# Ledger of designs, part 238: peptides against a protein of PDB entry 3QIS

Target 1, 334 residues: chain A of PDB entry 3QIS
Amino acid sequence: PSLELSRREFVFENVKFRQLQKEKFQISNNGQVPCHFSFIPKLNDSQYCKPWLRAEPFEGYLEPNETVDISLDVYVSKDSVTILNSGEDKIEDILVLHLDRGKDYFLTISGNYLPSCFGTSLEALCRMKRPIREVPVTKLIDLEEDSFLEKEKSLLQMVPLDEGASERPLQVPKEIWLLVDHLFKYACHQEDLFQTPGMQEELQQIIDCLDTSIPETIPGSNHSVAEALLIFLEALPEPVICYELYQRCLDSAYDPRICRQVISQLPRCHRNVFRYLMAFLRELLKFSEYNSVNANMIATLFTSLLLRPPPNLMARQTPSDRQRAIQFLLGFLL

## One batch from the design tools (peptide; made by RFdiffusion4, then SolubleMPNN)

Design b2_p23_3_s4 (from b2_p23_3, 18 letters changed)
Fold by OpenDDE base, seed 1:
Structure b2_p23_3_s4 (fold): chain B 334 residues (1-334), chain A 23 residues (1-23)
Amino acid sequence: as target 1 above (334 residues)
Amino acid sequence: MEREKRLLELARERAARKLAAEA
């Protein structure tokens, strides 16, 4: 069996969070026998590609002289955004197109990623006074390192070393402030807020806006801004309630005093974001007659975002654990 | 972000150790 490939090198320029890019190529059976093709894992890999890449179709059958179009789709989800923002991963891969009883064909994937405030830590964002796209990648790495150290110091209750006139971090990320402030000003009376999906085009505009500017107003509908907040919270590398406190939140779920003590132990930026979100959500609930938002809906929705199980426990989360997590959050909404 | 991964891993490990100590 033999294949001819129309292209073997693919470049994905300016890859962004949640923006699908596609590159297409053709494969043709130039042999005399039918052939089966598949993308296969490289040695020691479990998958044929990185999580942000897919081939469609990834396998198929070709008669002699038959041709098929293959789409290479690049999509940076919440699962890949953090590692791409840091430069730990890159828009680079090698695909192995295997022909049954034939040869392997290698495809080179390359490109560049544009960092997003989505998938960046709260600590790093609190140190970013400018849009993330204005921050040099080298400085992003440094900010993440510093953010780690401050979070660790905060968790250890270490007195801030009187290190010099480094600009005080923001109390909350500007991005989350912009989202919440917009919703507070314009969306309190929005019918079906957090229940109606946003528009995908508007979501992309909001993401790009927050990554590149500090707008006076966020573009798009209230529904799109609301969904952008959910996407932002979901994309956080560590949830607003740190994984370290997850179990303590569950254990305290029915004791409002202990719940408040647990929250007080969060790193400063996480604690501030949590309190800010809870203040906003309590305000939103006052307008339930207009927005059809209730405490149970909000608690259920935001619990999955704010109080995520550690990934090692995610598969073990019981319905009881989920109910305790919801109850924990309800104690801040009521 | 290797450090954030390490913190996430450490936070995961600490959470797992607490769960294992309470079990």
Scores: peptide ipSAE 0.000, ipTM 0.368, DockQ to the pose 0.067
Fold by OpenDDE base, seed 4:
Structure b2_p23_3_s4 (fold): chain B 334 residues (1-334), chain A 23 residues (1-23)
Amino acid sequence: as target 1 above (334 residues)
Amino acid sequence: MEREKRLLELARERAARKLAAEA
């Protein structure tokens, strides 16, 4: 078996969170026998590609002189955004196109990633006074490391935040403030808020606006701004309620006093964001006649975002655990 | 409740002051 490939080198410039990019190439069976092709893992890998990459089709059959188009799709989801923001991963990969009873063909994937405030920690964002696209990648790494250490100190209740000469962190990320302040000003009377999806183009513009501060005002509909807040909360590497407190939230779900004590043990940034969001959502609920938003809908929606099971417990989450998680959040909305 | 409202107000005031200082 033998293949001819129209291209073997692919460059994906300016890759962004949730922005799909596609590159296409052709493979042709220039042999005299039918062949099966597949993308295969490298010797040390479990998958044929990195999580932000896919080939379509990733396998198939070719008759002699048959040609097929293959799409290489680059898409940074919530599952890849954090490691790309930190520079731990990069837009680089090598694909192995295997021909059954034939040879391997190597494809080189390269490019650059543009960092996003989506998938960045609350702690790092509280330390970030400028748009993330104005922050050097080296400084983003330092901000994440410093933020991890401050989170750990806060959880351990050990050292008072020394009022030392380091620039005081924001009480909440500027990005969360921009989204919530916009919704508070313009969306309190918006019918079907958090029930109607946003537009994908507007979501991309909102993400770019938060990452660059261009334009100066958040673009798009109230529905797109509302969905952008949900996407932001979903993309957090650590949820607003830290994984370490998940079980305690479930255990306390029916005692409002214990619930408040559990929240008081959150790291400062997480605790501030939680209280800020709860204050906003309680204000939004006053306009339920206009926006069709009720406490049960909000609790159900935001519980999955704010109070996530730790990755090791995710597969074990019972319907009872979900109901306790909802009840926990309801105690802050009512 | 009251502390959370104050946190919301404080966040708004700080952001407004920052935007006004960058303008």
Scores: peptide ipSAE 0.012, ipTM 0.479, DockQ to the pose 0.018
Fold by OpenDDE base, seed 5:
Formats: sequence, C-alpha cells, structure tokens
Structure b2_p23_3_s4 (fold): chain B 334 residues (1-334), chain A 23 residues (1-23)
Amino acid sequence: as target 1 above (334 residues)
Amino acid sequence: MEREKRLLELARERAARKLAAEA
C-alpha cells in the first residue's frame, strides 16, 4: 500500500488556552490495493500525539484512488495549560501515520504557545504584578519554581524569609480580583448567574484581556465573566484548597470550628483566595431573589472547583465524600 | 465574616491603589 499526503508540515502560531486551531490535509491512496491507515505512538509513547493535539479521523480505510481529509486540531485544555505555561511542554510534535503492511509517514507539528494566567499557580500569580504576557518566559519559570518552594515553606510553618528587598506578593491574584470585583459590582442582580453559560467568543476575549492587560472593566456579559471565574478555578494546577487538606476538609465537614482551622492551614495565597471567594459568594447569596442563586447550588458548583480530590483518589470518590465536600463549603456560605 | 469583608475591601483598595499608581 502507498499514500500521497498533500502536506506534512504544520505550524500553529499563537496557540492560546481554550482556542481551537485546525489545520487540514488530504491523504490519497495512490496504490492498487485498499489500505488501512492509523496514527500510531512513537517508540516509548503511550499515545500517538500530545494531549493538546488530535487527528480526525485518526484511523480509516482507503480504496484505491480514494482521498480523505484529516484535521489536525490543536486545543489547550485545563489538562495541558499548566505544562505549556511553564515551558515544560511546547507546541511541537511528530505524528506517525502508519499504513498496514506499508510505510510510516511522518508529520511535523510546530508552533508557539502564548502563556495564560489560566493554569498558572496562585503563588506565581500573586508574584505577577503585570499581565502574564508582559512577563518574560524565563521569569515565569523562576516564579513557578519559587512559588512551589514558598508553598512548601508555608505548609511547614517555616518563618517567612526576611520580607526585605523583594517586591511583596499580592494578597490575591489580580486576575481573581478583577473577575470577582466585576461580578460584585455588576452581577449581584444578574438572573441565573452561574447557571447560564457564557459566550465562547466573550470567554476568549476575557481570557485574552486578563492575559494581556489590567482592564478597568472586563469585557463580555456577566454570564461570561462568571464562567471565566469557574474556568480559572478549574484550570488551577493546585486547587484553592490544596490536595493535602482534602481529607481533613471531608473529616471536618460537620464541625464549622474545625473547618475554619483547616482553612487557616492553607498557604497564604490559597487562604486569601478562599476567604475572598467565600466573602463574595455570601454577598451574592443576599441577592438570591434577583439572581436565583442559592447556597446549595453554589456549594455544589464551587466544591468541584475548590475542593478537588487528589488525582490518586479521583476514581474512589464516593457519593458520601462528595456530600461531605459540599457540606464543608456550605459551612462558609451560611 | 467581618475579617473576610475586610479582605475584600483591602483587596479592592490595594488593587485600586496599584492600578492608580501605574496609570
């Protein structure tokens, strides 16, 4: 079997979080026999492509002289955003298009990623006084490494190093502040807030706005700004309630005094963000007659974002664990 | 409750002061 490919090199410029890019090419069976094609893993890889890439279709059959269009889709989700922001991964891959009883055809994928405040740690963002796109990539790496070390020191109750010459971190990320302050000012009376989805175009504008500027006003509808906050919280590499405290939150769920003690043990940035969000949500609940928001809905929604099970426990989360997690947050909303 | 309202207010005042100092 033999194939002809219309293109073998693909460049994805300015790849952004949640922005789908597509490149298409054709494959043609220029042989005399039917062929099966598939994208196959490289040596030592488990998947035929990186998590931010897909081929559609990834396999198929071609009769002699048949042609099929293949789409290469680049999409940076919450699962890939952190490793791309840190520069641990890049918009580079090689795809192997295999023919059964035939040859391998190599496709080169290249491009560049534009870092996002989405998928960046709370600690790193607290150190960023400017939009992430104004921060040199080298400094982003240093900020993530330093942020990890600061988190560990905070958890170990190590004495803060002398607050001397280094620019004091923000109490909360400016991005969270911008989102929440906008919602507080403009969305408290918004009907069906957090229940109506935002517009995808507006979400992209909000992401781009937060990545590139410090706006006076966030663009888009209140629903889009609300969803952008949810997306931001979901994309955090470490949830607002650190994984190490997850079980203690469940164990304390029915004791409000212990719940507050558990939150007091969070790293400074995480603790500040948690308290800031809870204060906002309690204020939002005062307008329930206008916004149709209730404590159970909010607790259920935000529990999945703020109090995520550690990756090793995800498959074992019981309905009881979910209910305890919801009850934990309810104790801060009521 | 009062400490968390103060955190919201302090976050607002600090962000507003930083935005005003960079403008």
Scores: peptide ipSAE 0.024, ipTM 0.672, DockQ to the pose 0.018
Fold by OpenDDE base, seed 2:
Structure b2_p23_3_s4 (fold): chain B 334 residues (1-334), chain A 23 residues (1-23)
Amino acid sequence: as target 1 above (334 residues)
Amino acid sequence: MEREKRLLELARERAARKLAAEA
């Protein structure tokens, strides 16, 4: 069997979080026999491609002189955004198109990724006074490493952050502040807030706006701004309630006094973001007659975002654990 | 409630002042 490929080199320029890019190529059976093709893992890989890449179709049959179009789809989800933001991974891959009883064909994938405030740690974002696209990638790496070390130190030692005046971190990320301040100003009377999806085009504009600027106003509908806040919280590498406190939140869920003590043990940025969000959501609940928002809906929605099980426990989350997690958040909304 | 509302307002004012001073 033999294949002819119309293209073997693919460049994906300016790849962004949640922005789909597609490149297409053709494969043709120029042999005399039917052939089966498939994308196969390289040696020591579990998958035929990196998590941000997909081939469609990834396998198939071709009769002699048959041609098929293959789409190479690049999409950075919450699962790939953090490692791309840190530069740990890159828009580089090699695909192996295997022909059954034939030879392998290699496809080169290259490109560049544009960092996002989505999928960046709260600690790093509190250190970023400028939009992430204005921060050199080398400095982003240093900020994530330093932020990890400071998180660990802040959990172990109530040592006051050394008062060196010039480099004081923000109390909350500017991106969270921008989203919440917009919703507070313009969305308190919005019917079906957090219940109506945003527009995909508006979500992309909001992401690009937060990555590149410090706007006076966020573009898009209140629904799109609300969904952008949910996407932001979902994309955090470490949830607003750190994984280390997850079990203690569940154990304290019915004691409001202990719940407040658990939250007081969060790293400063996480604690500030949590309190800021809870205060916003309590204000939003005062307008329930206008916005159709209730405490149970909000607690249920935000529980999955703010109080996530650690990765090692995610597959073991019981309905009881979820109910305790909801109850924990309800104690801050009521 | 009042202390957290003040923290929100203070966070808003400080963020607005810091954003305005760096603009």
Scores: peptide ipSAE 0.022, ipTM 0.659, DockQ to the pose 0.018

Design b2_p23_4_s1 (from b2_p23_4, 12 letters changed)
Fold by OpenDDE base, seed 4:
Structure b2_p23_4_s1 (fold): chain B 334 residues (1-334), chain A 23 residues (1-23)
Amino acid sequence: as target 1 above (334 residues)
Amino acid sequence: MEEIREEIAALRAQPPLTAEELA
């Protein structure tokens, strides 16, 4: 069997969080026999491609002189955004198009990723006084490493960082502040807030706006701004309530005094974000007659975002654990 | 909230940080 490929090199320029890019190529059976093609894992890989890449179709049959179009789809989800923001991963891959009883054909994937405030740690974002697209990638790596070290020092109750010449971090990320301040000003009376989905085009505009600027006004509908806040919280590498405190939140869920003590043990930025969000959500609940928002709905929605189980426990989360997590959050909304 | 609003207002008023100020 033999294939002809119309292209073997693919460049995905300016890849962004949640923005689908597609490149297409043709494969033709220039042999005399039917053939089966498939994308196969490289040696020691479990998958034929990185998590942000897919081929469609990834396998198929071709009759002699048959041609098929293959789409290479690049999409950075919440599952890939953090490692791309840090530069731990890159828009580079090699695909192996295997021909059954035939040859391997190598495809080179390359490109560049544009960092996002989505999928960046709260600690790093509190140090970023400028839009993330203005920050050099090398500095993003340093900010993530420093953020980890500060989190660990804070958890270990080690000596306060010398108030040395490092610029004072923000109390909360500017991105969270912008989203919440917009919702507070314009969305408190919005019917079905957090219940109606945003528009995908508006969500992309909001993400691009937050990544590139400090806007006076966030673009898009209140629903799109509300969903952008949810996406932001979901994409955090470390949730607003750190994984280390997850079990303690569940154990304390029915004691509001212990719940407040647990929250007081969060790193400064996480604690500030949590308190800021809870203050906003309590304000939003005062307008429940207009916005149809209630405490149970809000607690159910935000619990999955703010109080995520650690990755090792995610598959073991019981309905009881979920109810405790909701009850924990309710104690801050009521 | 007010302190954060002042911080954001200050950030909005600041010119783009130079490459030297980001270094």
Scores: peptide ipSAE 0.035, ipTM 0.629, DockQ to the pose 0.690
Fold by OpenDDE base, seed 2:
Structure b2_p23_4_s1 (fold): chain B 334 residues (1-334), chain A 23 residues (1-23)
Amino acid sequence: as target 1 above (334 residues)
Amino acid sequence: MEEIREEIAALRAQPPLTAEELA
């Protein structure tokens, strides 16, 4: 069997969070026999590609002189955004197109990723006084490392070292402030807020706006701004309620005093963001006659974002655990 | 750059929620 490929080198320029890019190429059976093709894992890989890449179709059959179009799809989800923001991963891969009883054909994938405030830690964002696209990538790495050390010091109740020379971190990320301030000013009377999806084009504009500027006004509809807040919270590498406190939140769910004590043990930035969001959501609930938002809906929605089970426990989350998690959040909304 | 500093200063000075609501 033999194939001809129309292209073997692919460059994905300016890859962004949640922005799909597609490159297409043709494969042709220039042999005399039918062939089966498949993308196969490299040596020691479990998958034929990185999590942000997909081939469609990834396998198929070609008669002699038959041609098929293959799409290479690059999409950075919440699962890849953090490692791309830190530069731990890059927009680089090699695909192996295998022919059954034939040759291997190598495809080179390359490109560049543009960092996002989405998928960046709350600690790093509290230190980041400028839009993320204005911060050198080397400094993003330093900010993440330093932020990890501050989180650990905060959890260990280590006395904050001398307040002297380092610029004080923000109380909350500017991106969270911008999203919540917009929703507070313009969306309290928005019918079906957090129930109606935003527009994908507007979501991309909001992400790009927060990554590149400190706007006076966020672009897009109130629904798109509301969904952008949900996407932001979902994309956090560490949820607003740190994984270390997850079980304690469930155990305390019916004791409002213990719930407040658990929240007081969060790192400063996480605690501030939690309180800020709860205050906003309580304000939003005052307008329930206009926005159709109720405490049970909000608690159900935000529990999955704010109080995520640790990755090792996700598969074991019971309906009882979900109900306790919702009850924990309800104690801050009512 | 100065505009961004003024914007950040404005963001710090006028949070949408009071310190009591953050408590």
Scores: peptide ipSAE 0.024, ipTM 0.671, DockQ to the pose 0.042
Fold by OpenDDE base, seed 1:
Structure b2_p23_4_s1 (fold): chain B 334 residues (1-334), chain A 23 residues (1-23)
Amino acid sequence: as target 1 above (334 residues)
Amino acid sequence: MEEIREEIAALRAQPPLTAEELA
């Protein structure tokens, strides 16, 4: 069996968080026998591609002189955004198109990623006074390393950060402030807030706006701004309630005093973001007659975002654990 | 409740991060 490929090199320029890019190529059976093709893992890989890449179709049959179009889809989700923001991963891959009883055909994937405030740590964002697209990638790495060290120092109750000439971190990320301030000003009376989905085009505009500017007004509908806040919280590498406190939140869920003590042990930026969000949500609940928002809906929605189980415990989360997590947040909404 | 209102009032009394305070 033999294949002809119309292209073997693919470049994905300016890849962004949640923006689908597609490149297409054709494969043709230039042999005299039917053939089966498939994308296969490389020797040390479990998957045929990186998490941000997909081939469609990834396998198939071709009759002699048959041609099929294959789409290479690049999509940076919450699962890939953090490692791409840090430069730990890159828009580079090699695909192996295997032909049964035939040859392997190598496809080269390359490109560039544009960093996002989505998927960046709260600690790093609190140190970023400028839009992330104005920050050199080298400085993003340094900010993530410094963020890890500050998180550890904060958790260990170590010595107050020396009054040294380092620019004081923001109390909350500017991106969170912008989203929440917009929603507070314009969305408190919005019917079905957090229940109606945003527009995908508006979500992309909001992401691009927050990545590139400090706007006076966030573009898009209140629904799109609300969904952008949810996407932001979901994309955080470390949730607003740090993984180290997850079990203590569940254990304290029915004791409002212990719940507040657990929150007081969060790193400063996480604690500030949590308190800021809870206060916005309590304000939003005062307008329930207009926005159809209730405490149970909000607690259920935000629990999955703010109080995520550690990755090693995700598969073990019981319905009881989920109910405790909801109850923990309800104690801050009521 | 007041302490969180003071923290939000402190977060809000940080003016909308003026381009000058971000410079």
Scores: peptide ipSAE 0.031, ipTM 0.658, DockQ to the pose 0.091
Fold by OpenDDE base, seed 5:
Structure b2_p23_4_s1 (fold): chain B 334 residues (1-334), chain A 23 residues (1-23)
Amino acid sequence: as target 1 above (334 residues)
Amino acid sequence: MEEIREEIAALRAQPPLTAEELA
């Protein structure tokens, strides 16, 4: 069996968070026998491609002189964004197109990723006074490493944040501040806030705006700005309530005093973001007659974002655990 | 509760970090 490929080199320029890119190529059976093709893992890989890449179709049959179009889809989700933001991963891969009883064909994937404030740690963002696209990638790596080390120190209650001559970190990320301030100013009377989805084009504009500027006003509808806040919280590499405190939040869910003590043990940036969000949501709930937002809806929505089970416990989350998590958050909304 | 209102009021009373204060 033999294949002819119309293209073997693919370049994905300016890959962004949540922006789908597609490159297509054709494969043709130029042999005299039917052939089966499949994308196969490289040696030591579990998957035929990186998590941000997909081939469609990834396998199939071709009769003699038959042709098929294959789409290479690049999409950076919440699952890949953090690793790409840190530069730990890159828009580079090699695909192996295997032909049964034939040869392998290698496809080269290359490109560049544009970092996002989405999927960046709260700690790094609190140190980032400029838009992320203005920050050198080398400095992003240093900010994430330093942020991890400070988080660990803060959880251990060991070292007071040295108020030393380094630029004082922001109390909350500017991106969260911008989103919440906009929603507070313009969306308190918005009917169906957090219930109506945003527009995909507006969401992309909001992401690009926050990645590249400090706007006076966020573009798009109140629904798109509200959804952008949800996407931001979902994309955090660590949830606003750190994984280490997850079980303690569930255990304390019916004691408001213990709940407040658990929150006081969060790293400074996480604690500030949590308090800021809860204060915003309590203000939003005062306008429930206008925005149709109630405490149970908000608690149910934000609990999945703010109080995520650790990855090792995610498969074991019970309905009781989810109810306790909602009850924990309700104690800050009521 | 008062501290958070003061912190929000302080975050609101801080002009959004003007492009000038970030320069």
Scores: peptide ipSAE 0.029, ipTM 0.652, DockQ to the pose 0.101

